# Designs tried in a protein design run: peptides against a protein of PDB entry 3EFO. Part 1

No score or structure here was measured in a lab: all are predicted.

Target 1, 262 residues: chain A of PDB entry 3EFO
Amino acid sequence: SQLADLYKSCETDALINFFAKSAFKAVLHQPLKVIREILVNQTAHMLACYRKNCASPSAASQLILPDSMKVLPVYMNCLLKNCVLLSRPEISTDERAYQRQLVMTMGVADSQLFFYPQLLPIHTLDVKSTMLPAAVRCSESRLSEEGIFLLANGLHMFLWLGVSSPPELIQGIFNVPSFAHINTDMTLLPEVGNPYSQQLRMIMGIIQQKRPYSMKLTIVKQREQPEMVFRQFLVEDKGLYGGSSYVDFLCCVHKEICQLLN
Unless a header shows other numbers, all headers, positions and changes below count from the first letter of the chain.
Peptide ipSAE was made for these designs. It is ipSAE averaged over its two directions, with the distance scale d0 held at 1.0 Angstrom where the peptide's residues are scored. Compare it between designs on one protein only; published cut-offs may not apply.
A fold fails the geometry check if it doesn't show the stated peptide or something in it is severely misdrawn.

## One batch from the design tools (peptide; made by RFdiffusion4, then SolubleMPNN)

Design b1_p8_2_s4
Fold by OpenDDE base, seed 5:
Structure b1_p8_2_s4 (fold): chain B 262 residues (1-262), chain A 8 residues (1-8)
Amino acid sequence: as target 1 above (262 residues)
Amino acid sequence: SDVLIDME
């Protein structure tokens, strides 16, 4: 059907970009609550329509996503959790204005990365491999105390170190003997010169490529205060300022779909 | 193919 073809051809990243810009524009003349409701409604409507008209029959307890939109909900949730759309007094007007303006000028690729960061397990690097480590989902559940992770969203770059991260990697990256010796005030990695260090730097360079803004590196130790900032970018988790986890959002969307169809 | 997520 024409409708089925439409869903197959859907470009989720473009939709997210559109929704983001539309929502951020609407902030100027509509209440945030209304904007959020519209976004959720739109998401639910699209998926409800698919379920009704395109999808194969499935249990009501299952959420059905067309392949082209399999990541739509997660990105939509990230959009909804953006400070621009959150009605929290803790978020300054300046911050909202800043991020609003940023997104309004972002292309599709930029906004995609912005809303859903890359989270790379750096501790899994193979110095003999030219392959970049596969990104993991942006959730605390994917972190490990023994791990080292690089997070980037096009604007910020974080190097997160677990409290039990391998000393050999710490030595390789920072040229210090232990986790405790890492100086988190630095914004640049030292030029240690070993293959691991060089590979990490290369990866960071690749991530930085084609990004409109230079991402400043923030080194984050697990269980230290700056980790809280880092955790805000674990977008699939529950937000600090009341944003839903991805799972919770899926439940919300599913509920609304059911309401639309039943 | 569709992605099915069990919400129960």
Scores: peptide ipSAE 0.634, ipTM 0.967, DockQ to the pose 0.877
Fold by OpenDDE base, seed 4:
Structure b1_p8_2_s4 (fold): chain B 262 residues (1-262), chain A 8 residues (1-8)
Amino acid sequence: as target 1 above (262 residues)
Amino acid sequence: SDVLIDME
């Protein structure tokens, strides 16, 4: 059917870009609560329509996503959790305005990365490989105390180090003997010159390539205060300012779909 | 194919 074809051809990244810009434009003339409700409603309606008209029958307890939109909910939740759409007093007007303007000018690829960061387990790097490590889901559950992760969202870059990250990797990256010796005030990695360091720098370079903004590097140690900032980019987790986890959002969407169809 | 997520 025509409708089925539409869903098959749907580009979620483009859709999120559209929703983001539409919502961020609407911020100027509509209450944030209304905007958020509209976004959730649109998501639910879109998926309800698919369930009703395109999807094979399934149990009511199952959420059905077309393959083309399998990541729509997670991105939508990220959008909903963006500071522009949050009415928290802790978020300054300037920050809200800044991010609003940024997104309003972002292309599809940029907004995708912005809303859902890349989180790379660099502790697993093969120095002989030219391949980037496979990204993991942006959740604390995917972190490891023994791991080192690089997070990038097109604006910020974080190097997160677990408290039990391997000393040899720490030495390789920072040229210091242990986790405790890492200076988190650094915004640049030292030129250590070993293969691992070079590989990491290469990866960072690749991530930075073709991005409109230069990403500042922040080094974050697990269990230190700055980690709180880093955790805000673990977008699948519950947000600090009341944003839902991805799982909770799925439940919300599913519930609304069921309400629409029943 | 569709992605099915069990919500229970």
Scores: peptide ipSAE 0.633, ipTM 0.967, DockQ to the pose 0.865
Fold by OpenDDE base, seed 2:
Parts: C-alpha cells; structure tokens; sequence
Structure b1_p8_2_s4 (fold): chain B 262 residues (1-262), chain A 8 residues (1-8)
C-alpha cells in the first residue's frame, strides 16, 4: 500500500530534525507544556496509524515500531528532554536561547548527533583496526567501572574514565601511572605517541570531522562531581530536571497509542 | 520488519 511504502521510506533523523525545529520555533508563542504534549501526540499518532493500517496484528501489550522508526521514540524523548523544552529554573534563559539557536540551524546529521550522542567504548580499541568501535546506548547501564568511554554530541566531547579503568590504558592515554594522577582540568590529551594514544586521537579526529563546531574535550572521572555533567548526556536515563527515561517514555507513548486505537 | 517491544 501507499501508506506502507511511506513508512518504509521514512527517515527518522530528518523527522526529528523537523520536529525539533518546529518545536523550538513554537516556544516563542506557545506554552512549553503544550509543545511537549503535541510532540508526544504526534509520535503516538504516527505509530498508531502504523499499527492500525500497516502492522501485523500483535498483542496489546506490545509496542510496534516500523523498522524505519525504530529509533524514533528515543530521539523524540531526547528532544523532549532538551533544555529548550524544559521549564526549570535551574536552566538559564541564556542556555535555552543558545541551544535553541543552535538547533534551528542544524542539518539532519548534526541534530541527530546532538540529540543522541555517540558513546564509544575506548577501552576496547584494537590498535590494529581501522574501524571505529561500535557505539553503545547512552545509558549508565552500558558503562563499566573498568571501562573508558568517549562521548560526543557535536558540541561537546567527554572522555569518561571508570574508577577501575586499566592502568595500562591510563598510562597509554595520559602518560600517568594511575587514575588518581589524571588531571581533569586538561582539555587536550597529551601526545604520548604510542599506538593506543594515536588510535584514540585518530578516533577523536574522525568524530570531529565534518562537524561545524570544535568540540571541547572534557576529562571525566567516575564519581567525581563533574561526572554529573557527563551523565546528562546519557539520554536514555532519567533526566535530572524531570525528563523521562527512554523506558518511561516508551510506556507513555504506548499508552497513548492504545488510547487512540481503543 | 517491525520491531516489537513488550511493554508489560
């Protein structure tokens, strides 16, 4: 059917870009609560339509996503959790204004990375490989105390170090003997020159390529205060300022779909 | 193919 073909051809990243810009434009003349409700409603309606007209029958307890929209909910939740759409006093007006302007000019690829960061397990790097490590989901559950992770969203870059990260990797990256010796005030990695360091720098370079902004590097030690900033980019987790986890958002969307169809 | 997520 024409409708089925439409869903198959859907580009979720473009859709999120559109929704983001539409919402961020709407903040100028509509209450934030209304904008958030509209976004959830639009998500539910699109998926309800698919369930009704395109999908094979499934249990009411199951959420059905077309393959082309398999990441729509997670991106939509990220959009909903963006500071521009949150009415919290902890978020300055300037910050909201800044991010609003940024997103309003972002292309599809930029907004995709912005809303859902790339989180790479650096501790698993193969120095002989030319391939980037596979990204993991942006959740605390995917981190490990023994791991080292690089997170990038097109504007910021974080290197997160677990408290039990391998000393040999710390030595390789920072040229210091232990976790405790890492200086988190640095914004540049030292040029140690070993294969691991070179590989990491290459990866960082690749991530920085074709990005309109130079990403500032922040070194983050697990359990230190600055980690809180990093955790805000674990977008699938519950937000600090009232945003839903991805799981909670899925439940919300599913509930609304059921209400639309019943 | 469709992605099915169990919500219960």
Amino acid sequence: as target 1 above (262 residues)
Amino acid sequence: SDVLIDME
Scores: peptide ipSAE 0.637, ipTM 0.967, DockQ to the pose 0.872
Fold by OpenDDE base, seed 1:
Structure b1_p8_2_s4 (fold): chain B 262 residues (1-262), chain A 8 residues (1-8)
Amino acid sequence: as target 1 above (262 residues)
Amino acid sequence: SDVLIDME
């Protein structure tokens, strides 16, 4: 089927880039509510068409995603939750304008990272390995109080430390004896010189490579006030300003697909 | 292959 081939060849990251730029252009002429509805509608229509014409039969209670679009919903939800498309007074006009302009100039790789950050469990680092740690889903459920995580979205970099993060790692990274001694005002890691510190710095360097902007580092301690900012980048969770969780969005999309097909 | 998500 020609249609099946189309879905197989779909590049979701390029599609999201297109939708983002289209939506962010449309905000100048269309109400935000309409734009959001269009995005959800487009998502539902694409998936409904697949279910109708390409997918093998499945239970109505199951959402069917082609492999090429398995991450489409999560990215679409991230787009919908972007400040440019939200109608909240807490978001300044300047912030909206800034992010709008940023995305309008982003390539496919840039927008992918921007909408869905990398979240790396660096507490599991093997200092003898040259491999980057596998990224985890951007949700609080993937964090651990015993863990240390690095988050990057191409513009910002966060080093998140659990309240029970290993003292030996804290000493390895910061050259201080405990969690309480970490200074969160610093934007650079000290050059401690041990293998773990060097490996972390290498990872940070790799993440920074080929990015158009130098990412500022923010040190975040769990349960401290600045963690609130960090949590906004856990994009699969419910947003502070009314955005849906990924799970909630899936339900919304599934409902609309069912409505289209019934 | 397709990804199936149970929505129940």
Scores: peptide ipSAE 0.637, ipTM 0.968, DockQ to the pose 0.874

## One batch from the design tools (peptide; made by RFdiffusion4, then SolubleMPNN)

Design b1_p11_2_s1
Fold by OpenDDE base, seed 3:
Structure b1_p11_2_s1 (fold): chain B 262 residues (1-262), chain A 11 residues (1-11)
Amino acid sequence: as target 1 above (262 residues)
Amino acid sequence: SDVRIDMSALE
């Protein structure tokens, strides 16, 4: 059908870019609450229409997403959780203005990465491979105390180290004997010169390629105070400033879809 | 194909 073909051809990354720019433009003349409601409503309406007209019958307890929109909800939640759309006093006007301006100029690829970061398990690196490690979902549940992870969103880059990260990897990356010896004030990795260090640097280079902004590196130790900043980029988790987890957002969207179709 | 999520399992 015509409608089915439309959903099949949908480009979620382009939609998110459009919704982001539209919402951030609307901030100038509409209340934030209204903008958030519109975004949720639009998401629910698109999915409700699909369920009604395109999807095969299913139980009411099922949330049905077309394949082309399988990541739409998670990106939409990230947009809703952006500081530009949050009415929290803890977020400065300057920060909101800054991020608003950034997103308004972003292309589709840039905004996609910005809203949903890459989280790479660095502790699983194969020094003989030229391929990037497969990204994991941006949630604390995917971290490991024994692991080392690299996070990048096009603006910031974080190297997160678990409290039990392997000493041999710490030695390989930082040339220090233990986790406790890592200096988190550094913004550049030392040139240790071993294959693991070289591979990590290569990966960081690839991530930086074709990005409009130079990403500063922040070293983060698990359970230290700066980790709180890092955790804000675990976008599928509950936000510090009132944003919902991805699961909570799915429940919200599903509820609204059901209401629309009842 | 469609992605189906059992919401009763998530709630």
Scores: peptide ipSAE 0.586, ipTM 0.942, DockQ to the pose 0.905
Fold by OpenDDE base, seed 1:
Structure b1_p11_2_s1 (fold): chain B 262 residues (1-262), chain A 11 residues (1-11)
Amino acid sequence: as target 1 above (262 residues)
Amino acid sequence: SDVRIDMSALE
């Protein structure tokens, strides 16, 4: 059917970019609550329509996503959790205005990375491999106290270190003997010169390539205060300012779909 | 193919 073909041709990244810009434009003229409701409603309607007209029969307890939209919910939740769409007093007007303008100028690829960061397990690097490590889901559940992770969203870059990060990796990256000796005030990694350090620098370089903004590096130690900022980029988790986890959002969307179809 | 998520396991 024409409808089925439409869903197959859907590009979620382009759709999210459109929704983001539309919503951020609407902020100037519509209440935030209304904008959020519209976004959720649009998501539910699109998926409800697919379930009704395109998908094979399934149990009501199942959420059905076309392959082309398999990541639509997670990106939509990220959009909804953006400070521009939140009415929290803790978020300054300047910050809201800043992020609004940033997104309004972003291309499809930029907004995709912005809303859902890359989270790379650096501690698993193979210095003999030319391949980048596979990204993991942006959730605390994917972190490990023994791990080192690099997070990038096109604007910021974070190097997160678990409290039990391997000393040999600490030495390799920072040229210091232990986790405690790492200076988190630095914004550049030292040029240690060993294969691991070079590989990490190469990865960081690749991530920076073709990005419109130079990403500042922030080094974050687990359980230190700055980690709270880092945690906000774990977009699948519950947000600090009232945003839902990905799981909670899925439940919300599913409920609304069921209501639309019943 | 479609992605199917069993919501009963999440709710």
Scores: peptide ipSAE 0.588, ipTM 0.942, DockQ to the pose 0.902
Fold by OpenDDE base, seed 4:
Structure b1_p11_2_s1 (fold): chain B 262 residues (1-262), chain A 11 residues (1-11)
Amino acid sequence: as target 1 above (262 residues)
Amino acid sequence: SDVRIDMSALE
């Protein structure tokens, strides 16, 4: 059907970009609560329509996503959890204004990365490979105390180190003997010169490539206070300033879909 | 193909 073809051709990243810009424009003249409700409603309606008209029959307990929209819910949740739409008093007006303006000028690729960061397991690097590590889901559940992860969202870059990060990697990256010796005040990695360090720097360069803004590097140690900032970018988790986890959002969307179809 | 999530497992 034409409708089925439409869903197949749908580009979720473009939709998210559109929804983001529309929502962020609407913030100027509509209550945030209404905007959030509209976004959830639109998500539910799109998916309900698919279930009704395109998807094969399935149990009501199942959430059905077309392949083209398999990441729509997670991105939508990220949008809903953005400071512009959360309107928490802890977030300054300036910050909201800043992020709003940034997103309003972002292309599809930029907004995609902005709302859902790349989280790369750096501890798995093959120094002889030119391939980037496979990104993992942005959730604490995907981190490991033994791991080192690089997170980037086009504006910020974080190097997160688990408390049990391998000393050899720490030495390779920072030229210090242990986790405790890492200086988190640095915004640049030292020029250690070993293959691992060089590979990491190359990866960082690739991530920075073709991004409109230079990403400042923040070194984050697990269980230190600054880690809380990093955790805000684990967008599938429940945020500090509210907003649902990805799982919670799925439940919410599913419930609304069921209401629409029943 | 479609992505199917069993919501009963998540609730």
Scores: peptide ipSAE 0.585, ipTM 0.941, DockQ to the pose 0.892
Fold by OpenDDE base, seed 5:
Structure b1_p11_2_s1 (fold): chain B 262 residues (1-262), chain A 11 residues (1-11)
Amino acid sequence: as target 1 above (262 residues)
Amino acid sequence: SDVRIDMSALE
């Protein structure tokens, strides 16, 4: 059907870009609450329509996403959790204005990365491979105390180190003997010269490629104060300023879909 | 193919 073809051709990254820019334009003349409701409503309506007209029969307890929109909910939640759309008094007007202007000028690829960062398990690097490690979901549940992770959203880059990060990796990256010796004030990795360091730098370079802005590197130690800033980029988790977790958002969307179809 | 999530498991 024409409708089925429409869903198959849907590009979620383009759609989220459109929704983001539309919403960020609307903040100038509509209440934030209304904008958020519209976004959730649009999401629910699109998915409800698919369930009704395109999807095969399934239990009501099932949330059905077309393949083309399998990541729509997570991106939509990220959009809803952006400071521009949050009405929390803790968020300054300047920050809202800044991020609004940034997104309004972003292309599809830029906005995709901006709303959902890449989180790479650096501790799993194979120095014999030239391939980037597979990104993991942006959630604290995917972190490990023994791990080292690189997070990038096109504007910021974080290197997160677990408290039990392997000393050999720490030595490889920072040329220091232990976690305690890592200086988190540095914004550049030392050129240690070993294969692991070189590969990490290569990965960072690849991530930086085709990005309009140079990403500042922040070194983050687990359980130190700067980790709180880092955790805000774990977008699938519950937001600090009232944003829902991805799971909670899925439940919300599912509820609205059911309401629309019943 | 569709992605199906069992929401009962998430409750």
Scores: peptide ipSAE 0.590, ipTM 0.942, DockQ to the pose 0.907

## One batch from the design tools (peptide; made by RFdiffusion4, then SolubleMPNN)

Design b1_p13_1_s3
Fold by OpenDDE base, seed 4:
Structure b1_p13_1_s3 (fold): chain B 262 residues (1-262), chain A 13 residues (1-13)
Amino acid sequence: as target 1 above (262 residues)
Amino acid sequence: SVSYVAIDMKALE
């Protein structure tokens, strides 16, 4: 199923909001290492409790997630990988302070989007439909060199273009003949006026709707320097500053659960 | 019964 379906059936958004605010408050008086450990432990304990008391017997090699918390690990990993909880010199104090303050004021919906961005396959747009494309998982594995993707986290918006993006789509969006002609210095899409352009603009508008902050648009070409920034938002992948991939985090959580139950 | 997701961790290795 699509990621969007996961969000609809999950209560994780509220939990993550709580954990995020709690952790970000704790940053002021506890070491980051301790905070991270607490978050992991809490995750493991919750899941261990479920397995022990609610789940049917299963193989030890399986990680059992209740439906309501099936995306808890991925969000928790995103939280753990947030700059506020990372002790990296590459991250400025100002940036950490800024994001901390932002999250402390975020509602459930805002924090959900913030920690796990929407990644939309724009190249699949149906100009005859008003429906938003289904979001894909935030991983490089879900990108395509032939694709165009829109990523939004409530603060930033990226339009990522594969090196082999269809010229017709490029023409439709940018009114230029090829990938090479796209100006990535633009923060606004041109007013091309064709149906595809209009649909994209509509989608962007919908994404922006009811968000407390105006998201700046960054156009990103695959394999160019700005893509590195974009990749930071592919939260299921390994982080640039030492954060684990989602898979690695699952393994970590699973091991801890097993330890708790043994 | 409560629905759940089972992830085979061996498959992730």
Scores: peptide ipSAE 0.288, ipTM 0.838, DockQ to the pose 0.639
Fold by OpenDDE base, seed 3:
Structure b1_p13_1_s3 (fold): chain B 262 residues (1-262), chain A 13 residues (1-13)
Amino acid sequence: as target 1 above (262 residues)
Amino acid sequence: SVSYVAIDMKALE
């Protein structure tokens, strides 16, 4: 069907870019609550329409997503959780204005990365391979106390270290004997010069080269206070400012779809 | 028809 063809051609990254810019423009003229409701409504209607007209019959307990939009909900949730769309006193007007302007000028690739960061398990690096490690989902559940992860969203870069991260990797990256010796005030990795360090730096370079802004590096130790900032970028988890987890959002969307189809 | 992903919502509860 013509409608089916439309869904086949949908690209989530383009949709998110559009929704983000549309919403952020609307902030100037509409209440935030209304904007959020519109976004959820649009998401639900789009998916409901697909289920009604394109999808094979399925159990009501299932959420059906077109393959081309299988990640739409997670991105939409990220958008909804963005500070621009939140009316929280903890978020300064300047910060909202800043992020609004940033997104309004972002291309599709930039906004995609901005809303859903790249989280790389760098502790799995093979120094003999030139391939980047596969990104993991942005959730605390995907972190490991034994792991070291690099997170980047186009504006910020974080190196997260588990409390039990391998001493040999710590030595390789920071040239210090243990986790406790890592200085989290540094914004640059030392020039250690070993293969692992070089590869990590290469990866960081590759990530940086793809972005228009220079990403400041923040070193984060697990269970230290600054980790809270890092956790804000684990976008599939519940946000600090009341944003829903991805799971909660899925439930919300599913409920609304069911209501539309009943 | 368009291929799709089905998420069992009961499993998420």
Scores: peptide ipSAE 0.322, ipTM 0.855, DockQ to the pose 0.923
Fold by OpenDDE base, seed 5:
Structure b1_p13_1_s3 (fold): chain B 262 residues (1-262), chain A 13 residues (1-13)
Amino acid sequence: as target 1 above (262 residues)
Amino acid sequence: SVSYVAIDMKALE
């Protein structure tokens, strides 16, 4: 069917770019609440239409996502949680204006990374491999106290270190004996010169490639105050300023779909 | 037909 073909051709990254720019344009003349509602409604309507017209029989308790849209909800939630669409006093007008302008000029690839960061488990690196480690979901549940993670969203880069991160890796990256000795005021990694350090730099370089902005590196220690900023980029978690977790958003969307189909 | 992913919402509760 034509509808089925449409869903096959849909690309989530393109859709989120479109929705983002549309929403960010709309903030100039529509209330934020209305914009958020429209985005949720559009998401629900698209998915409801698919379920109604294209999906195989399934239990009502299941949320059915076209393969091409399997990550649409998570991206949409990220969009909804962006400061531009949040009317919170904690967020300055300048910050909203800044991010709005940034996104309005972003291409599809840029906006994808911006809304859903890449989170890489650096502690699992194979120094002999030329491949990037597989990204993990942007949630605290995917972090470990024993781990080291690199997060990048095209604008910022964070190196997060668990309190129990391996001393050998710390030594390899920072040339210091322990977690406590890491200086988080540094914006550049030291050139230690060992294979692990080199591999990490390579990864960072790859991530930086083809990005229009140079990403500032922030070193974050678990349980220190700056970690709060880092946690805001764990976009699948509940937001500090009222954004829902991914799970909660899925429930919301599912509920709305059911309402549309009933 | 279009390939799809099914999420069991009960499992998320």
Scores: peptide ipSAE 0.307, ipTM 0.846, DockQ to the pose 0.922
Fold by OpenDDE base, seed 1:
Structure b1_p13_1_s3 (fold): chain B 262 residues (1-262), chain A 13 residues (1-13)
Amino acid sequence: as target 1 above (262 residues)
Amino acid sequence: SVSYVAIDMKALE
C-alpha cells in the first residue's frame, strides 16, 4: 500500500532532526508543555496510523513499531528529555540557549549522535580486529563493574571504568597498576604504545573524525562523584530532572495509541 | 507488508 511504502521509506534520524529543530524553534513562542504534548501526540499518531493501516492484527497489549521506526520512541524520549524542552530551574538559561543553537545547526547524523550517544564496550576489544565493537544500549543495566566503556555524543567523550575493571586493561590504557591509581583529571590518554592502547586510540580517532567538534575526553571512575555527569548520558534511564525512562515513555505512547484506536 | 517489531507491554510492567 501507499502508506506501507511511506513507513518503509521513513528514516528515524531524519524525523528526529526535523522534530528537534521544529520543537526548538517553537520554544520561542509556545509553552514547553504544549510542545511536549505535540511531540508525544505526533509520535502516537504516526504509530497508530501504522497499526491501523499496515500492521497485522495483534494483541492490544503489544506495541507495534514499523522496522524503519523501531527506534523512534527512544529518540523522541531523548528529545523530550533535552534541557531545552525541560522546565527546570536547575537548568540555566545559558545552557538551554547554547544547546538550542547547537541543535538548530546540526545535520541528521550529528543530531542522531547528540540525542542518543554511542556507548562502546571497550573491555571486549579485539586488538587483532579493525572493526569497532558493537554499541550497547545507553542504560546503566548495560554497564558492568568489570567493564570499561567509551561514550560519545559528538560533543563529549567519556571513558567509564568499572570498580572491578581488569588491571591488565588499566595497565594497558593508563600504564598504572590499578584502578585506584587512575588520574581522572587527565583529558588525554598516555602514549603507552601497546596493541590495546593503539586500538583504543584508533577507535577514538574514528569517532572523532566523523564529528565537526573536538570532543573533550573525561575519564570517569564508577562510584565517584563525577560519574553523575556520565549517567546523564545514559538516556534510556530515568533523567535527573524529571525525564522518563525509555520504558516509561513506551508505556505512555502505547496508552496514547490505544486511546486513538479505541 | 512492512516488517515490524512487537513489544509486549505487559512484560515491561
Scores: peptide ipSAE 0.310, ipTM 0.847, DockQ to the pose 0.897

